# Ledger of designs, part 55: peptides against a protein of PDB entry 5HOI

Target 1, 351 residues: chain A of PDB entry 5HOI
Amino acid sequence: FRYMPFSPAGTPFGFTDRRYLTMNEVGYVSTVKNSEQYSITVSFFDVGRFREYHFEDLFGYDLCFLNEKGTLFGQSKTGQIQYRPHDSIHSNWTKIIPLQAGERITSVAATPVRVIVGTSLGYFRSFNQFGVPFAVEKTSPIVALTAQNYRVFSVHYSQFHGLSYSLSELGTSSKRYYKRECPLPMSLPNINSDMKKDANLDYYNFNPMGIKSLFFSSYGDPCIFGSDNTLLLLSKWRSPEESKWLPILDSNMEIWKMSGGKETTDIHVWPLALAYDTLNCILVKGKHIWPEFPLPLPSEMEIRMPVFVKSKLLEENKAILNKKNEIGADTEAEEGEEDKEIQIPVSMAAE

## One batch from the design tools (peptide; made by RFdiffusion4, then SolubleMPNN)

Design b1_p11_7_s4 (from b1_p11_7, 5 letters changed)
Fold by OpenDDE base, seed 3:
Structure b1_p11_7_s4 (fold): chain B 351 residues (1-351), chain A 11 residues (1-11)
Amino acid sequence: as target 1 above (351 residues)
Amino acid sequence: SSAAEMIKSLL
């Protein structure tokens, strides 16, 4: 097994001079190889909110994470990271992560408030948005990271235990675990069956875990999309005993249904984000399971979640809270109420 | 765009 640099929805070069370093709901980051250097472009889906920008990359960044405030880049072998705010008001910063012999940065994540670096030796490094370090923790080897606000979803790999995950919150003074190196019920790519197609071998060599992407939903639930094209969502993660992975979308089955039951073996879902009850994705036609250039427009695929119940219950709870505040009840707004998991009634979870 | 419309266009 070889630890490879992972970025959410990143694509291989294949036989081309260009690839996507990462993509999500905000946009997509591309890199083009120009002899010994690279040209990086940061593009956005909301062209009214953001301006595309580019720069010359002399380091060969192979890790990327895009958020609404900036882009984090990393070089897996050298340990160099760079954060580039989208707004020119804030300065870019660069840092070298100290790596041991043979250690690689395997994943990076950035939110408006945190930067996270994970390594092949299980070093979890946390920073603020300005690159000021908080802590270094040693975990099982990290293979993927994503983050939303203060929350971090990490995927770990052990040769003996397979895939595990952690869900943590990076406060100002401490790291809280909601889940710590718990088993991740995701299948690894099957080398024997799937590698009969050259395109699958190229992708496996780029991403041996088969994790196409991982993200937080709009509700802050950890999501992962593996090589089986199933979207898994971590439900009830605030209640350790009740926490479970839900297969909320079989994307192959949904493509098959949407085709009217035709053969769709050449149509692939490339996941971007989960917004409410819709998977934002790129639909790809061809031999490659990843999008090429130019990037197709994103598509929305409806998921069978009781998430409409979460949104409606959130609106109802907000309306109840607003009514209580208008009635002048000195309910000390415990900052903790926004973090209560909306319990979906068992009757609605069974339909 | 709807995934269903896009899939129909890819068929």
Scores: peptide ipSAE 0.352, ipTM 0.914, DockQ to the pose 0.538
Fold by OpenDDE base, seed 2:
Structure b1_p11_7_s4 (fold): chain B 351 residues (1-351), chain A 11 residues (1-11)
Amino acid sequence: as target 1 above (351 residues)
Amino acid sequence: SSAAEMIKSLL
């Protein structure tokens, strides 16, 4: 086993000189190998909101995380990281992460307020958006990171314990754990069954964990999409005893249904994000399970799981709040309620 | 775009 640099929805080079470093709902970052250098392009799906930009990469960035405010780059071996705001108002910054002998940066994440670096030795390093360090924590070896606002979803790997996950919040003063190195019920890639196709071997060599992507949903729920093409969502994560992984989408089954039951072994889902009740994804046709160039337009795949109840409950709660405001009830809006887990009524959780 | 429409175009 080797710790490989992981970026959300990153693709291998394969037989090409180009790959996607990362992609999500905001856009996609590509790199093209030019001799000893790389040309990086940061592209966006909302071309009205963002302007595409490119730059020369002399470092060979193999880690990337894209958010609405900037792009974080990392070099797994040297420990160099660079944050590039999308705007020209804020300056780029570069930092070297101190690495021990044989240590690698395995994943990076960035939000508008936090930068996170995870390593193969389990060093978890946190920074603000300006690269000012907060803390260094020692965890189990980190294999993947994603972050939304102050929240971090980390995936860990131990040869003895397999996959685990943590969910933490990086406040101003301290790190809070909602989950700390709990078992992650995700299947690892099966070397013997899937490696009969050279394309699967290439992807396995690029990503031995088979984690195609991980993200937070629009509701702030941790999501992971493995090699089995199942989207897992962590539900009830605020309640330690009630928290569970929900298989909210079998993407192979949904492709099969949408085809009218035809053989669809050459059609693949490449996950970008979970927005409300839809998986934003790239549909890929061909031998490779990952998108090639040019990138196809994103598609929305409906999820049928009880997460639909959250949108309805949010609309119903908004409608109830609007009705309360019309009735002139001086309910002091306790500003603290936005972070309460929407309790799904037990009756709706059984349908 | 709908995944169902895209899948139909890929078939």
Scores: peptide ipSAE 0.349, ipTM 0.913, DockQ to the pose 0.546
Fold by OpenDDE base, seed 5:
Structure b1_p11_7_s4 (fold): chain B 351 residues (1-351), chain A 11 residues (1-11)
Amino acid sequence: as target 1 above (351 residues)
Amino acid sequence: SSAAEMIKSLL
């Protein structure tokens, strides 16, 4: 097995000179080979909020993470990382992550407040948004990372134990675990069934785990979209004993239903994000399961959230509201960005 | 756009 660089919704080059390094709800990052150099473009879906930018990449960045404040780049072999704010107010910064012989950066993640680097040897490195290091932890080998605010969802792989996951919070002084290297019930790509099509072999060589993407939902729940085209959501993660993975969407079944029961073996979902009860995705038609160029417009696929997830969100929002009402009586409590009011969509409030 | 409309256009 080879640890490959993973980025959320990243695509292979295939037989082309260009690929997507990453894409999500914010935008998409592309890279084009030009001899020994690369040209990187950071593009956005909200063209009114953000300005597209490009730069020449002499390092061959093969890792990327895009957020609303900036783009993190990484080179899996050299250990170089670069953070580029989208605004011109904040400076770009570059650093080298020290790697052991044969170690690779396997995934990177960035939020407005944290930068995370994971490696094939299981080094978990945390930084602030300015690249100031907090800690280095040794975990099982990291294969994928995503982050939202202070929370990190990490996927680990062991040849002996298979897939595991961690959910952690990177405070200012300490790392808290909600989940620590717990089994991840995601199916790995089936080489014998899926590799009957040459296009699937190219994707498997690029991404042996078949993780198309991973993200946090708008409600802050860890989500993962595997090679089986099932969206898994981690529910009840605040309660260690009650936490479970929910198959909230079979995208192949939903495409089949939306087609009126036609054969849709050439239509593929490419996941971007989960916003409330909608999967933001690219619909791809063709032999390749990934989007080509130009990128199609995103589509919204409605999902049926399990009733108990809705009830939990209602209870959590009531608990947040009650705490705000209790605190609002006595103390000018500092505006901690953590209390973003989880506005339950009106569609969810009416049942 | 809705996924249902896009799927219909891809059929």
Scores: peptide ipSAE 0.349, ipTM 0.913, DockQ to the pose 0.547
Fold by OpenDDE base, seed 1:
Structure b1_p11_7_s4 (fold): chain B 351 residues (1-351), chain A 11 residues (1-11)
Amino acid sequence: as target 1 above (351 residues)
Amino acid sequence: SSAAEMIKSLL
C-alpha cells in the first residue's frame, strides 16, 4: 500500500496537463502543469461573493483545502504548506512541516480558525489560521482530513485494522475526542473487479482508498463518500454509544431512478457537500468517474434521510429557529408536517 | 431536483 496525497473531491491528471486539487460547495481549485511549474486557479461558485484568482506554483502543490476565507495548499513530499486568504487584506503565509524520511503529508484541512496537517506516519499537526502551531499528536496513519470550525474528521488506515476514523474538537487549550480511531465501515475499492477499466486503475493509483470526498454536513455531521458511491453520515456522534454510520444516499440507485430505470453506467456522482437534505454534487458523464474541464454546474440530489434523522434535524431546526426568534429575527415558520415515509433501500436488509 | 433535470439532459 502507498499513501497518496488526498484532498476532498480532488481529481487525477489522467492523460491531461490539468486537474482539480479540491472542490466543495465554496468552489474548485485547479492546477495546470506548465513544464516544471504549475498555474493554480482558485474559482468560486458564488461569483458575486468571491473573485477568482490565480498564481504560479513553483512547488507542485498536490494537497489542497478550500474554505470561505482561504485556500490551504500542501506539498506531500517536501512538507511545504501555504495558506492563501481570498481577501487581499490578509497576508499569505508559508511554512515547512518537518517530515521524517519517507513521511508524506497525506491530507490537509483548513477552517477560518484552524489548519490541520496529517501524515503517513500519523502525525496530526494543528495550527491556528496564522500558522502558529498548537500541538503535534501521534495517531494511526492519516489518509484523509476535513474540518469545520473547530471540529476535525480524520480517516486513518492500518494494514492490520483497515480504516478507522476520529472526530475531534480543537479548542484553544485542548483537543477533545468525540470518536477516537473507531472502525470506519466503508468499503475499499475492489482491485480485482474495478481495475478492469484503465480509468479506474488511474483513479485507484491516485486515490487507493476510493474516498471521493469527505466533509461536514450543514448540521456539522461527518460525511464520507467512498468508491461504492454511498454517502455515509455519522449520526449521534455526541453520544459515543449511540453513534452510527447511516447510508443516507446510494447515488447509483438515485441516478438509476432519475433516469427512469435506464442503464447509467457512464453517469457518475462527484460529491461536493451535504447541505441540509441535499447532496451538492457534480454529475459526470463519460469514461472517467471524475469531472474534467470545464467543470459542469453543481447539481442538488435530494437525500432520503431515515425518519429518526429527519426528526433530529427538525428538532435542531426548531432549536435554531427558537434561537433566531430570541435574537429578534421575524421569520414566519410555516409548519409543514410532511411525514413522508422514507423507504430504506432493501439491499441493506438482505442476506 | 436539479440533479434529475441534469440526468435527463445527460441521457
Scores: peptide ipSAE 0.349, ipTM 0.911, DockQ to the pose 0.642

Design b1_p11_8_s1 (from b1_p11_8, 5 letters changed)
Fold by OpenDDE base, seed 2:
Structure b1_p11_8_s1 (fold): chain B 351 residues (1-351), chain A 11 residues (1-11)
Amino acid sequence: as target 1 above (351 residues)
Amino acid sequence: RRKKLKELINS
């Protein structure tokens, strides 16, 4: 295992000179390698609200976080961070985060009121939106961060304890924990099964935790989307004893349902955000599990607890077909078992 | 919403 720089929904370069540094509901940040430099573009889904902008990156930013007010960039090795407001009214600022020998910035997050930096040694650094420091805390090694307003969702990794998470609120005077380094029940990438496909190895090398993204929902609930393509939501986090992770979407199951029960290996869900009852995502077609260029338009998937078993749905459809055949209803031709669109009940089908 | 995925599956 190695600590890699993590950004929400960031993509690897692969065999290309370009990648997405981050993407969410606001937009997407791309970087293109030009010799020893990078050209960064900050693009938005709401082109009426925001204007796309670009700049030359001489530092090789490998960390990014996009919000409605600006973009935070970070360089994992040098400790440099830069905040760029989307408007030209507010000034850009740059800061160097002091790093120990071998320490890396592993994740950064920014809200309109807070900047957070997490490191491979578990240094949690908090700043205001102007880069004024509040505190430094020592935690377990941080592998991912997201933030909304004053709230921070952090994912930690220990070789002894595996994945944990914290949920905290960064007030003006103190940090409050709602959850502090609690076990995170997310499945890690299975090296042995997934490495048989070269594209999965490249992604694993980029993101060994398999965290495709993490975000807060529109209701302010922490969400995480792992390599198993399951969206987990932390419910009831305000009540410590009632708090639980809910698998609110199996995206593989939803793709299977939407395909009419056909096994599809070339369609992938790339998570952006959770808005109300819908996962905002990119539907990726192809060999890579991540979006390429140009970025497809976002799609919405309704959240649904994975309560259905494929085998039962197949058996029920076989039983319905057999009953229709017994009743002497017209023999529509035996299209092969693989081509029969499974009639998923409308109430069960994602619209 | 289904149309976009069916379009992607059939393309």
Scores: peptide ipSAE 0.035, ipTM 0.779, DockQ to the pose 0.527; fails the geometry check
Fold by OpenDDE base, seed 1:
Structure b1_p11_8_s1 (fold): chain B 351 residues (1-351), chain A 11 residues (1-11)
Amino acid sequence: as target 1 above (351 residues)
Amino acid sequence: RRKKLKELINS
């Protein structure tokens, strides 16, 4: 296992000279190799509200976090971070995070009021939006961070304990924990099953935890989207004893339903954000599970608890077809049984 | 929403 720099919905270079450093509901940040340098572009989905901007990166930023007010960049090996407000009225700032020998920045997050840096040794560093430090805390090794306002969702990894998570609030005077290094019931990438395809090995080398993204919902609930393509939401996190992870969307099941029950191997959900009842995502077509260039327009997928079993839906549809054939209703007989669209009740079909 | 996915599946 190696600690890799993580950014929400970041993509690998693969065999290309370009990748997405991060993407969410606000926009997407890309980097392109230019000899020994990089060119970074910050792009937005709301082109009326924001202007795209670019700059030359001499440091090779491999960490990024985008919000509505600015973009945080980080270099995992050198410890350099840079915050760039989208508004040119506000100044950019740069800081060096002190790293021990072999320590790496593994994740960064930024809100309009906080900057957070997590490391492979479990140093959790907090700053205000101007880069003024608040505190340094030692935790289990941090592998992923996201933040909303004053709240931070952190994912930790231990070789002995696997994945854990923390949910904290970064006040002015102190850090409050709602959850502190609690078990995270997310499936890790299975090397034996998932690595049969070269594209999955390339992605595993980039992101060995398989965390495609993590974010807060519009209601402020922590969300995580793993390699199993299931969206987990932390429910009732304000009540310690009632707190639970809910699998609110099986995206593979939803693709299968929306295809009329056809098995598709070339359509992938790439998560951006969770609104009220919809996952904002990129629908990716191709061999790679991540979006290529140019970035497709976002799509919305309605969240649904995985209540249905494919086998049961197939049996029910076969039973309906057999009944129609017994009644002598001329159902157009020419589409082979494999091509018949599974009738999913409209109330259960994602519109 | 469903239309966009069908377009991607059938493309």
Scores: peptide ipSAE 0.036, ipTM 0.785, DockQ to the pose 0.570
Fold by OpenDDE base, seed 5:
Structure b1_p11_8_s1 (fold): chain B 351 residues (1-351), chain A 11 residues (1-11)
Amino acid sequence: as target 1 above (351 residues)
Amino acid sequence: RRKKLKELINS
């Protein structure tokens, strides 16, 4: 296993010269290889609120986090980080994070008030929005970070314990834990089943944890979207005894329902954010599970707990078809068996 | 909104 740099909804280069460093509800950050350099573009979905900007990257930033006030960049090997406010009134700042031999920055996060750096050795480094350090804490190895306001959601990996998570608040004087290195019930990528397609191997080499994204919901709940295409939400995290992960969306099940029960292998959900009761996402069509260029317009998918079993729906539809055949309705609709849309009850059909 | 995914599946 190798610790790879993780950014929320980041994409690999694949066979191209360009990739997305990160994307969320605010926008998307792309990088293009230009000989020995990179050109970075910060683009926004709300073009009325923000202006797209670009710059030359001499360092090869492989980590990124976008928020409403600025973009944090990081270089996983050198430990360089840069914060670029979207507003030109505020100055850019650069800092080098001290790394031990073989240590990597694995994830970075930024809010309007905090900057967080996580490493492969489990160093958790916190800063204010101006790059002034607060503290360094030693945790289990960090594989992913996200943050909202003063709250940080961190994902940790141990070879012995698998995935864990922490939820913390970075106050002015101290860090408070709501959750500290608790088990994370997310499925890891299955190398044997999923790697039969070369495109999945390329993505696994880029992101071995299969975490497509993690974010806070609009209500401030930690969310994670894994390789199983299930959106998990941490419910009741303020009450340690009541806190649980809720599978609030199986995106494969929702695609299956929307296809009329046809197995589709070329449509993929790429998560951006959770706003209220809707997953903001990119719907990707093609061989790659990640968006290519140009970026498709975002889509909204309503959240629904996966309470339905495909087998039961198929049995119910077979029973309805058999009853129609017994009633002798001679409607000669010779539409071949493969083209019959499964009648999903309106209450069960994703909107 | 359902239309956009149906359009992508049927295209």
Scores: peptide ipSAE 0.035, ipTM 0.781, DockQ to the pose 0.598; fails the geometry check
Fold by OpenDDE base, seed 3:
Structure b1_p11_8_s1 (fold): chain B 351 residues (1-351), chain A 11 residues (1-11)
Amino acid sequence: as target 1 above (351 residues)
Amino acid sequence: RRKKLKELINS
């Protein structure tokens, strides 16, 4: 296992000179290699609210977090971070995070009020939006961060205990934990089965945890989207005893349903955000599970707990077909059995 | 919503 820099919905370079550093509901940040330099572009989905901007990156930023007020950049090896407000009213600031020998920044997050830096040694560093430090805490090794307002969702990794998570609130005077290094019931990437395709190996080398993204929902619930393409939501986190992870969407099942029950291997969900009852995502077609360039327009997928089994839906459809044949409806529609769209109940069909 | 994915599947 190797600690890799994580950013929400970040993509690898693959065989290209360009990648997405991060993307979410606000927009997407891309970087292009230009000799020893990088050109970074910050793009937005709401072009009426924000103006795209670019700059030359001499540091090789490999960490990014985008919010509605600015973009945080980080360099995992050097410890350099930069915050760039979208508005010209506030100045950019740069800071060097002190790193020990072999320590890496593994994730960064930013809200309009907080900046968070997590490291491979489990240093959790908090700042205000102006880069003024609040605290340094030692935790288990941090592999991913996201934040909304004053709340931070952190994912930790231990070689002995696997994945854990914390949910904390960064007030002005103190950090409050709602959850502290609790077990995270997310499946890790299966190296043996999925690595038969070079594209999956490239992604695994980029992101060995298989965390495609993590975010807070519009209701302020922690969400994580793993390599199994299941969206997990932390429900009831205010009540520690009632708190549970809900599998609110199996995206592979939803793709299968929306395809009329056809097995598709070239369509992938790339998660951006959860807004109310809809996953904002990029639908990716191709060999790579991540979006390439140009970025497709976002799509919305309705959240649904995976309560249905494919086999039962196939059996029910066969039973309906057999009943139609017994009733002597000789509709000689010689449409081959292979092309019959599975009638998915309207209540199950994402509009 | 369905149309976009059907279009993507059939493209």
Scores: peptide ipSAE 0.035, ipTM 0.781, DockQ to the pose 0.518; fails the geometry check

